# Peptides against a protein of PDB entry 3PUK, part 37

Target 1, 227 residues: chain A of PDB entry 3PUK
Amino acid sequence: ERGLKSVVWRKIKTAVFDDCRKEGEWKIMLLDEFTTKLLSSCCKMTDLLEEGITVIENIYKNREPVRQMKALYFISPTPKSVDCFLRDFGSKSEKKYKAAYIYFTDFCPDSLFNKIKASCSKSIRRCKEINISFIPQESQVYTLDVPDAFYYCYSPDPSNASRKEVVMEAMAEQIVTVCATLDENPGVRYKSKPLDNASKLAQLVEKKLEDYYKIDEKGLIKGKTQS

## One batch from the design tools (peptide)

Design b1_p20_1_s3 (made by RFdiffusion4, then SolubleMPNN; from b1_p20_1, 11 letters changed)
Fold by OpenDDE base, seed 1:
Structure b1_p20_1_s3 (fold): chain B 227 residues (1-227), chain A 20 residues (1-20)
Amino acid sequence: as target 1 above (227 residues)
Amino acid sequence: SLEKQYKSIKKFNEEIKKKE
């Protein structure tokens, strides 16, 4: 099957499921709000079963321990999701699962990563960043998960300037993850609006794309592809 | 930096693999 959904699924299958798969082993998968939407957009429960997932649980909910099973955490690198993980494996509480495989949808801040390492490193079998922070809709359409993006981007209030910048950074980062997932380095195109938002976002995307490919390909910047 | 973070996580995973 061709399309963005299939590409995203293939990426998840390779980066997450193939990475932690063991023959005959079933895992519990823990999802947060974003990854629930992400998986729902590109796969079925039957697909997850084929990948060795027996049950899906919400990381934010109280869950009964299943100490004999390993857990696959597919979560966003947020304080909320990380805190929930830490509750499952922290020294102050009994471990809910046998071990943990952690896959973040985006770059995990050092502060969060250090907290994880300090408290439950012995329980972790994998900790990776897969850089998928968008929701595929159609073959060439995706949506970004940036809360209040519209509000802050179009706010005329100068007091929101700092928040606007944060939102734009988040949007740019997610766009880059789309490009990375598709293995593309597109030329950035935008239409001018009354506000300089489009231009600013374009600049951020270009910068982040450059940084990403420099890091990924040992300084080799891929040529711009047609998008 | 993003590079430092990536290296840190990579190193961590490598250390885990060595213990297995």
Scores: peptide ipSAE 0.313, ipTM 0.795, DockQ to the pose 0.695
Fold by OpenDDE base, seed 2:
Structure b1_p20_1_s3 (fold): chain B 227 residues (1-227), chain A 20 residues (1-20)
Amino acid sequence: as target 1 above (227 residues)
Amino acid sequence: SLEKQYKSIKKFNEEIKKKE
C-alpha cells in the first residue's frame, strides 16, 4: 500500500519499535497529545501489541509506577512532554519505570536535550529523533499539528509577528518531515495570496530540506525530485 | 544548528551503547 498512513506506520515500526525491540520484552508506551493522534491515524491497538507494547499511557497523567518494566516514550520534543518525562525519572527517590527509550517526533532543541541528559542520562537506553511531525489523513493528505497556526499566520495584528514566525518554523519543520518520510526532496510550490505567508513558508521548507538531506541518518545527499 | 543537534543525539546514543 502506497498510502501515507502505511508509510508512516512503516517508518514508526522501523525507527521506533524495531530499534528498541528485545525478545520477550514488553514495554509501556507513553504518548502525548500529538503521538496519540498520530498512532490513532495509522495503526490499531493490535498492531502495537504485536510490537511489544502492553499498555499505552498518557504522559500528561499521573501514573502508577511500574518499576520492573521499561518505558517507551514516543513524544514530541516540547517542554511539556519533556517535563512529564523528567517527572518520571528526574527524582532520585522514585523512578516510574525501569528505563526509558525516548523517540522524539522531531528535532529536539539542545536546551531540552541537555536538560534530559543532565537529569536522567542513566535511565535512558535510547534517545532518537524520528522526524514524523504530521498526521496522515488520506493516501496523500496530511495535517500539520501546529496550535493556533491559522490565527497567527493570518493575524493582521503586528504584535503577533514573533508568534507567526515560530508557527511558520514549526510548519516548515513538519512539512520537511513529510518529505523525509516519503523519501522525497521536492520542489516547493505555492499560490500567492495577499499575504507573503506562503512564500515565506516555502523558503523555510526549502532551507530545511537542504539541511536535512545533508545530515540525514544515512549520510545520503538526495537530489530534487518532482512534486 | 541541526547538524550539531544531530551529532549530539548520535553521540549520546553511542555512549549509551558503549555502557551496555
Scores: peptide ipSAE 0.302, ipTM 0.788, DockQ to the pose 0.800
Fold by OpenDDE base, seed 4:
Structure b1_p20_1_s3 (fold): chain B 227 residues (1-227), chain A 20 residues (1-20)
Amino acid sequence: as target 1 above (227 residues)
Amino acid sequence: SLEKQYKSIKKFNEEIKKKE
């Protein structure tokens, strides 16, 4: 079954497509590497058409302007993706679309957000964070997008300690997005390992879960659930 | 902080809505 995929799709539909939907309006959707994989994992092109998307474009590629159409940017909050967006709207001469709806897959750092606001605010109709930073694989399976996570987490080299921390933070954040997508605040379960990575990650997840539910989209504080 | 980020974007969206 594709339970998780369906949940993810429903989340995207409600958080992104329903949010920016206008009757009779078609949009161009811009995707980055992650969101391409994400959408590919949980929907078909026909599904996107039903949501008012006429064409999908890769944000990293040079694209012809379609100035009469609004663009839906479904992208990760990374400098690379943001820079591509800024190239699309950063100047009048470079404005490729009529307006932009931006939906980030995760929390956008203030530095990036401020950069967008400073240069492109007039072109933006929406800018939201939907908190889906994972790829659904199976009904109960998801994949985190943290490069070299295994290497750094299990590296015996002390020089990798700082990187390990960064990776752990990233993993924890993405796990929280899974929980958010599933509308769950689970008690974190883990098995102890020699490097105590599981315990550290569990602590990070718990902390981030608390933070998320303090400031969730609905402003709700949710208690722990059994997961 | 996450809270600060949330508030910032929320305010931004609210401002956009007011202009539309």
Scores: peptide ipSAE 0.294, ipTM 0.788, DockQ to the pose 0.836
Fold by OpenDDE base, seed 5:
Structure b1_p20_1_s3 (fold): chain B 227 residues (1-227), chain A 20 residues (1-20)
Amino acid sequence: as target 1 above (227 residues)
Amino acid sequence: SLEKQYKSIKKFNEEIKKKE
């Protein structure tokens, strides 16, 4: 096995599927827009079947309950995805599934996590964060999923300055997830001309890399590597 | 903030494991 796709799949297999696997048990897997694209990029349906997934469902759709089966939520930590989860297990509605395993593709904000804990903690068997917020395209090519990134980063309108910062933050986070997945701590290289966007993004990436390795569960601290 | 979030989720998972 080689290439970024295989690395990503291996990470998902170990961090998600191996973590919640039970012998002879099938689960329903709930995906959002990002994770649908992510899994499509690095695995086949046959691979998911081997991991004990019987069917894949879209978290945004109003699905029929399957109360005897456990659900695996592989979703992004967004208000939209979390709200859909809460509809499935919230105290004000009938539980759609027997229990939930939640795996976020990135750090979940405290505000969202607290909502989950407050409303449906009893239904949750796992709630973990993995660090994969990018889509592998080729062996060493990946795509960042940040809507309107180009528009805001290169917009001449000063009114978009605040949104530009938000976009850069999101981009930096996703770049860090690539580095984490590849077990790299790169020295960031950039060209700042004609705009300073690259410099700003580089600074954010460096800061986030430092934060990631400081709080890494495995205690992973590495020197700078070639990127 | 990231450290706080990490600690919170870790603690939550540990509590879940204790109940199983």
Scores: peptide ipSAE 0.304, ipTM 0.789, DockQ to the pose 0.803

Design b1_p20_1_s4 (made by RFdiffusion4, then SolubleMPNN; from b1_p20_1, 9 letters changed)
Fold by OpenDDE base, seed 1:
Structure b1_p20_1_s4 (fold): chain B 227 residues (1-227), chain A 20 residues (1-20)
Amino acid sequence: as target 1 above (227 residues)
Amino acid sequence: MLEKQYKSIKEFNEEIEKEE
């Protein structure tokens, strides 16, 4: 059985590298905090070299222009990452690379997408959303990237109730992306906690899974797996 | 104008492909 890491790598290879690959062409890859962790969890630098990546750069850092090379941005759809991208291409004088391929790890909000189009559309050769919002750990273990999840989920303060719901939704969405990546529709199992968070999250995941598989591209209803 | 012209990422990519 293939581990989660290999599945994630295969997904990235297909959705990102194969999508923008040109024979004999090398690219600079720009990563943010999340995608750095993601790639580190499922591949080696040698793997990236094989996919035509010559060097990896941190999108948040100042970088020297390499105007003859195209850049592959594999980033989260956040204002911070998008702003860094915009700095790279926002003006003709500030263009650091020849062109950009952008792959977001999740759905890009319209506001951010519109901002990109308004300023950098001519520099973009590809813009795609992929659904990988988790870090694989072991064969069947993954880590979610939901900021402050622990704080809000376990906060006894009623004033945090609304934020708790947002966090729960985000967690559920990420779990669904794992299932989608693995092409699985598992039955949800959980261990009860002092708070009803596990049950709430389970319900959200189940609902989202149902929605996802009922409206899949093939129009097929997938049965539940035993995962 | 570009914001209104491309309603989705899909449409945006389609236009890019036409220009290449």
Scores: peptide ipSAE 0.308, ipTM 0.780, DockQ to the pose 0.236
Fold by OpenDDE base, seed 2:
Structure b1_p20_1_s4 (fold): chain B 227 residues (1-227), chain A 20 residues (1-20)
Amino acid sequence: as target 1 above (227 residues)
Amino acid sequence: MLEKQYKSIKEFNEEIEKEE
């Protein structure tokens, strides 16, 4: 099936579950707000069971320790999610789980990564960025998850200009992850009316696409495709 | 599918693998 949901699921399966799978081992999976929505959009609980996940926990909630089990953190690289992770493993005497596998949905800032290494390095068995920062809706439809994106992008208040730029950057990054997931380097089409948001976003996307494919892991440059 | 990894994370994982 060529649906976006199936593509996303396949990527998660290969990049996350297959990456940390050990025979006979069950893991607790920790999700944040975004990854909860993401998994809900492209899989069922039965699918997760097949991948060795016994239970799903919300990273934001207080949880009882299960020290005999390893934890799979599938989370966004945000201070909030990282802080929750650090609370689980930051204390030498009060680790909630046996060990952690961390999979970030997007690029993790060095500041956050350094913070993790400084406090929890011995507890981590894997840390990976998988670049899935969008929610698939339909075969050709996806939703960007950027907090307050609509508010800042369409706010006439000039005091929000700096925040608008941050939001645009985040949106552009997510669009690039969609392209990467679909293995495409598309041309960008947009309508500029009534605001210049679309044009600015398009420029950011184009720039990020060029950077991404120019310095990809395999050193391959992929030509633009028509979209 | 292409994945971009930071060198620091890559090195970190390599270090983990060496310890296991």
Scores: peptide ipSAE 0.300, ipTM 0.756, DockQ to the pose 0.372
Fold by OpenDDE base, seed 5:
Structure b1_p20_1_s4 (fold): chain B 227 residues (1-227), chain A 20 residues (1-20)
Amino acid sequence: as target 1 above (227 residues)
Amino acid sequence: MLEKQYKSIKEFNEEIEKEE
């Protein structure tokens, strides 16, 4: 089977590029920090060109308008990225691009989505959530993008307990996205450590996997697989 | 305006498709 990088690229191609594909149309693609790393891990610029992307831009930068071109925003559902998007389209007179296709790497909170709808709805041609919130490294290796995960998970300070739970939740969500991307429902395996972080994370993953496959778009309930 | 009208991303996209 193909490596994780290939699977991730295929997922992005299907969920993002094929979704907004128009013959003969070139788009500017806007990336944030996470999606820059994500795409860099699984594709080349030539691949993006083949998908109709003329240039890629950093969403955080103050970019010059290209009003004749549509923009493809492939971004994380964070306040920072969303705010940058809103700056591009929030004002009628200051629209940087002709229109926007928005693809979030994960679930977009209602608060952010509502903010987008209220400000930029007329400029949006597509708004979709995809399920890729990890960085593929090797065939079966991925990197989680959770700030300070190591610090909080291994902190013996009880004052960090609440934050640790939040971090664990975020990690579990990302692991589930990997499973979803690979179309697997694995039997979760872990090694117990003194702080039992692995066990806790495993439990969260199992719970989220159950929820995902129960409520997935395909309505498929898969048994546990070996992975 | 649109914020209150559309409850989900799905509904939002459906409306966009109708307008185009």
Scores: peptide ipSAE 0.316, ipTM 0.781, DockQ to the pose 0.242
Fold by OpenDDE base, seed 4:
Structure b1_p20_1_s4 (fold): chain B 227 residues (1-227), chain A 20 residues (1-20)
Amino acid sequence: as target 1 above (227 residues)
Amino acid sequence: MLEKQYKSIKEFNEEIEKEE
């Protein structure tokens, strides 16, 4: 049993592959840096083949067009990844694939979504947010994808205060995605540190968890689970 | 497992489905 990896894979399978599956249809899957790591952590190429993926391509790289095939974009909602997508479909001359299914690993900002809609709406067959912005590890461990988190969280420089807050928010958001993936609303546990970062993060997580479970798929409020 | 679909994206998908 792979624990969290299995859970993550099941989520991806359900939220992404099952969602866009068409019988007998193969797709090219486009990945960015994060989703490459994500899939590598929880599945094998054979698993992807079973889900109708013929080949994986890096969204950041120049790629040969395969205009007869639809593309599955499993990407993070970042300007970089979105820009690469837009280059694939932004113009008739640039259209590399037949159509696109887009699955974002997290909340896609309106600015990015609007940009996509304005430029490539006709090429899109699906667009979803699946809320998985972490890398699963063995033994129910996950890694957050927040650049420079350690530096800013533990920086004694007051000039980094703003960035620290941003990082904390990002971390909290990703922790919530873990909880969502596990279908858990746990109580937050932490150890105090000199800079009280753990407490701050805990507060953010609790708040975000509350917000998340206020409006779930069923419109129900879940109570805290034991953890 | 929980997923969130936001109104704008949901509406967008609905529009796509309507056109297809």
Scores: peptide ipSAE 0.298, ipTM 0.755, DockQ to the pose 0.369

Design b1_p20_2 (made by RFdiffusion4)
Fold by OpenDDE base, seed 5:
Structure b1_p20_2 (fold): chain B 227 residues (1-227), chain A 20 residues (1-20)
Amino acid sequence: as target 1 above (227 residues)
Amino acid sequence: SEFEERAENVKEFNEEVEEE
């Protein structure tokens, strides 16, 4: 495995699997589109078996109840994925699993978070945001999961300006998650484009990095590392 | 900050959930 893939796997192992691990216990893992791609990029099924995952299920599909088993939801904080989760636990009669552990790949909006709390808190053993919103490709290469990013960022239409800003923020957030995963605070480098999108993105990344390291898990402000 | 708000939100939720 290439370096970044190994780092990502290690992050998932520590943040997700180690957090909910119980000796001798098997779980069903529920994945969405993004996390399916993510795990496929950095691990094998045998790795998941070693972490106590017996079966992987697609959260979007209708699934038969396995009420004696706990479920590990490793999903993106989207309305679609959250709604699927809520269908699994939203009503007492519809509970598909014994309990849920939820790990979001990114920040879960308050509206969705509150919706979960209001509907099925009793079924949830853990709920965390682990901040892994990228796909590792090579040792130091990753792909961002930002829909329509190219279209909006390079659109010359001023009517898309507001949407472009939202996309840029999402991209910046995902870049920061890579840095956090790698335990790096890089000096941001960019080349200006005609629309200066690279500069704007760099500024957003720098700001978010500062915020992250100011209040990171270790309470440590790290100096800039080699980019 | 955005990250502080996230941390607080998650902590609040985890404190309210039932233990196994």
Scores: peptide ipSAE 0.028, ipTM 0.581, DockQ to the pose 0.541
Fold by OpenDDE base, seed 4:
Structure b1_p20_2 (fold): chain B 227 residues (1-227), chain A 20 residues (1-20)
Amino acid sequence: as target 1 above (227 residues)
Amino acid sequence: SEFEERAENVKEFNEEVEEE
C-alpha cells in the first residue's frame, strides 16, 4: 500500500486544490522540476483533472498565453521558478494568464516574496507555502530534493566541508517538512558509522523539529512519536 | 525563526490580495 503517497496527495489536495477550487472553473497548472516529480510520484493526470486542472505546463518553458484561464503555480521557492513566474505576470504585455494562485513547496525567502509582491500582487489571488519538499517513493519511503547530497556528504575532500553543512541543513529542513506533513514529532534514529553524517543530520532535525513545533503549536511541544 | 517569518509573510500577502 502506498501510504505515504496517499498522505502526500491528500496534503496537496487539501492545501492546494481545495484552497483554490472554484466550481466549474478549470485552471492551467504550472510546475517546476521538483513539483513535476512530486506530483508524478503521488498522483495521475486523471486525479488532476478531477481537481480542475485542464493541462500542466513547465514553468521554465516558453508558453503560449491563455489569457482567459487562471493559472495555478505549484512551484519551489527558487529564484529560477520565481523569475519564470515574474515573466508571466511582470508586465501587462507579458501577462500570460488571467490570474495566479501560487503555492510554494517550502519557505519562500523574503527577497523573492517581496519581488513577487511588488511586481505582481494584483495578479495574484492566493499565495501560500505548504511545506512539501520531499518526494514519496513508497508507503514509508521518501526522497529529499537536495542536489548532490550524496556527493557532498560522502566526499573525502575537505574543501567540500562547507557545502556539506549546507546540504545537511537543507536535508534537515526537508525532513521537518515531512514531519509537518505527517503531523508527527518523530524520535530520531540513525546509524552513525562510519561517518558522522547521520549524527549531524539527526541533531539538525531534532533542533528544527523543536523549533517548528514550538512555534506552530503555540509553545506546545508534542511528545516524540516513534517512526 | 524561519517558520515565524513564513507565517507572517503569507498572512500579510494574502490579506492584501483579498483587499484588492
Scores: peptide ipSAE 0.040, ipTM 0.587, DockQ to the pose 0.587
Fold by OpenDDE base, seed 2:
Structure b1_p20_2 (fold): chain B 227 residues (1-227), chain A 20 residues (1-20)
Amino acid sequence: as target 1 above (227 residues)
Amino acid sequence: SEFEERAENVKEFNEEVEEE
């Protein structure tokens, strides 16, 4: 077994499936682009069936209503995914599903969170942030899923500076979720290149790690571990 | 911290949903 894949699967199982499991209940699971890749990397369809998922649907696609079933939304906290969710439940007359369980792969921005709360609160049974924003590839190897990260981080165009910062923030957040998933608070190491991107990213990671471990999932303060 | 604030927001949301 690839160590990181098993860790990620275990995290999803405990944080998502066990959290919303009801005896004898099947759910439809809605995935976005990232969570499709994530689950594909660490589990099989048979695993999902064992967790009470009957079918998987793409949140971006038009779907037929299944009003008698609850839906499990395992999605990224993005405007696109949130908007798709809101379309499923925004109309009082045409809700796609009986109710929703929402599990975000990372922290949901307050603006999106408030938008959901204001429009669909009665349809939601659970909303949780589970902090899994990376794709496990190999043992101790992961891929960050940040669109256009390479372009913006290495762009010589100063006009991309603002977007570069947003991308770096997203990358740092994902790295922290890896550390949290692995239950580690590592020292950050990097190699400096002509651009200070690595240094800036390292600083962001360190700051976020410090903030995270002040109040972790277990309510424990952890010291730095070897990286 | 940002993490603490968000965690609190999620808790509040879930509590409200459970009460409904």
Scores: peptide ipSAE 0.026, ipTM 0.618, DockQ to the pose 0.686
Fold by OpenDDE base, seed 1:
Structure b1_p20_2 (fold): chain B 227 residues (1-227), chain A 20 residues (1-20)
Amino acid sequence: as target 1 above (227 residues)
Amino acid sequence: SEFEERAENVKEFNEEVEEE
């Protein structure tokens, strides 16, 4: 059985590296906080070298221009990461790299996408969204990237109810992306806690899984697998 | 559905960039 880490790596390799690979070409890869953790969880620097990455850089840091090299941005679709990208290409005189390939780990909001398109379109060679918004830890364990999830899910304050729902939706979405990545439709198992958050989340996951597999590329309803 | 719609937008964007 292939561990979750290997599956995630294979997904990244196919969706990102193979998509922008050019023989004999090296790229600088720009990472944000999430993608740094993601890659660290599923690959080594040697693996990145094999994929044509000469060096990895933090997108948030000031970096020296390497104008002769193309840059691979593997980043989250956040205002912060997008703003850093825009700074790299916003002015002709300030272009840090020759061109950009952008791969977002999740759906990029239209506002951000349009901002990129309007400002830096000429510098972009690829812009894609890939559905990898989780961190694999063990063979069957992953961590979700949902900010403040603990706070909102366990908040006794009724005023946070709406935020709790948003967080649960985000968590459910990420779980579905894991299932999609693994090509599995697992039976949902959980232990109920006093706040019944696990049950609510399970219901959301089940619904989203059903929707995902019902309308998959093949139009086939996949049966539930034991996991 | 939203993802599929966005995939089309991404394709259009990439095509526009390649034509420049």
Scores: peptide ipSAE 0.028, ipTM 0.627, DockQ to the pose 0.416

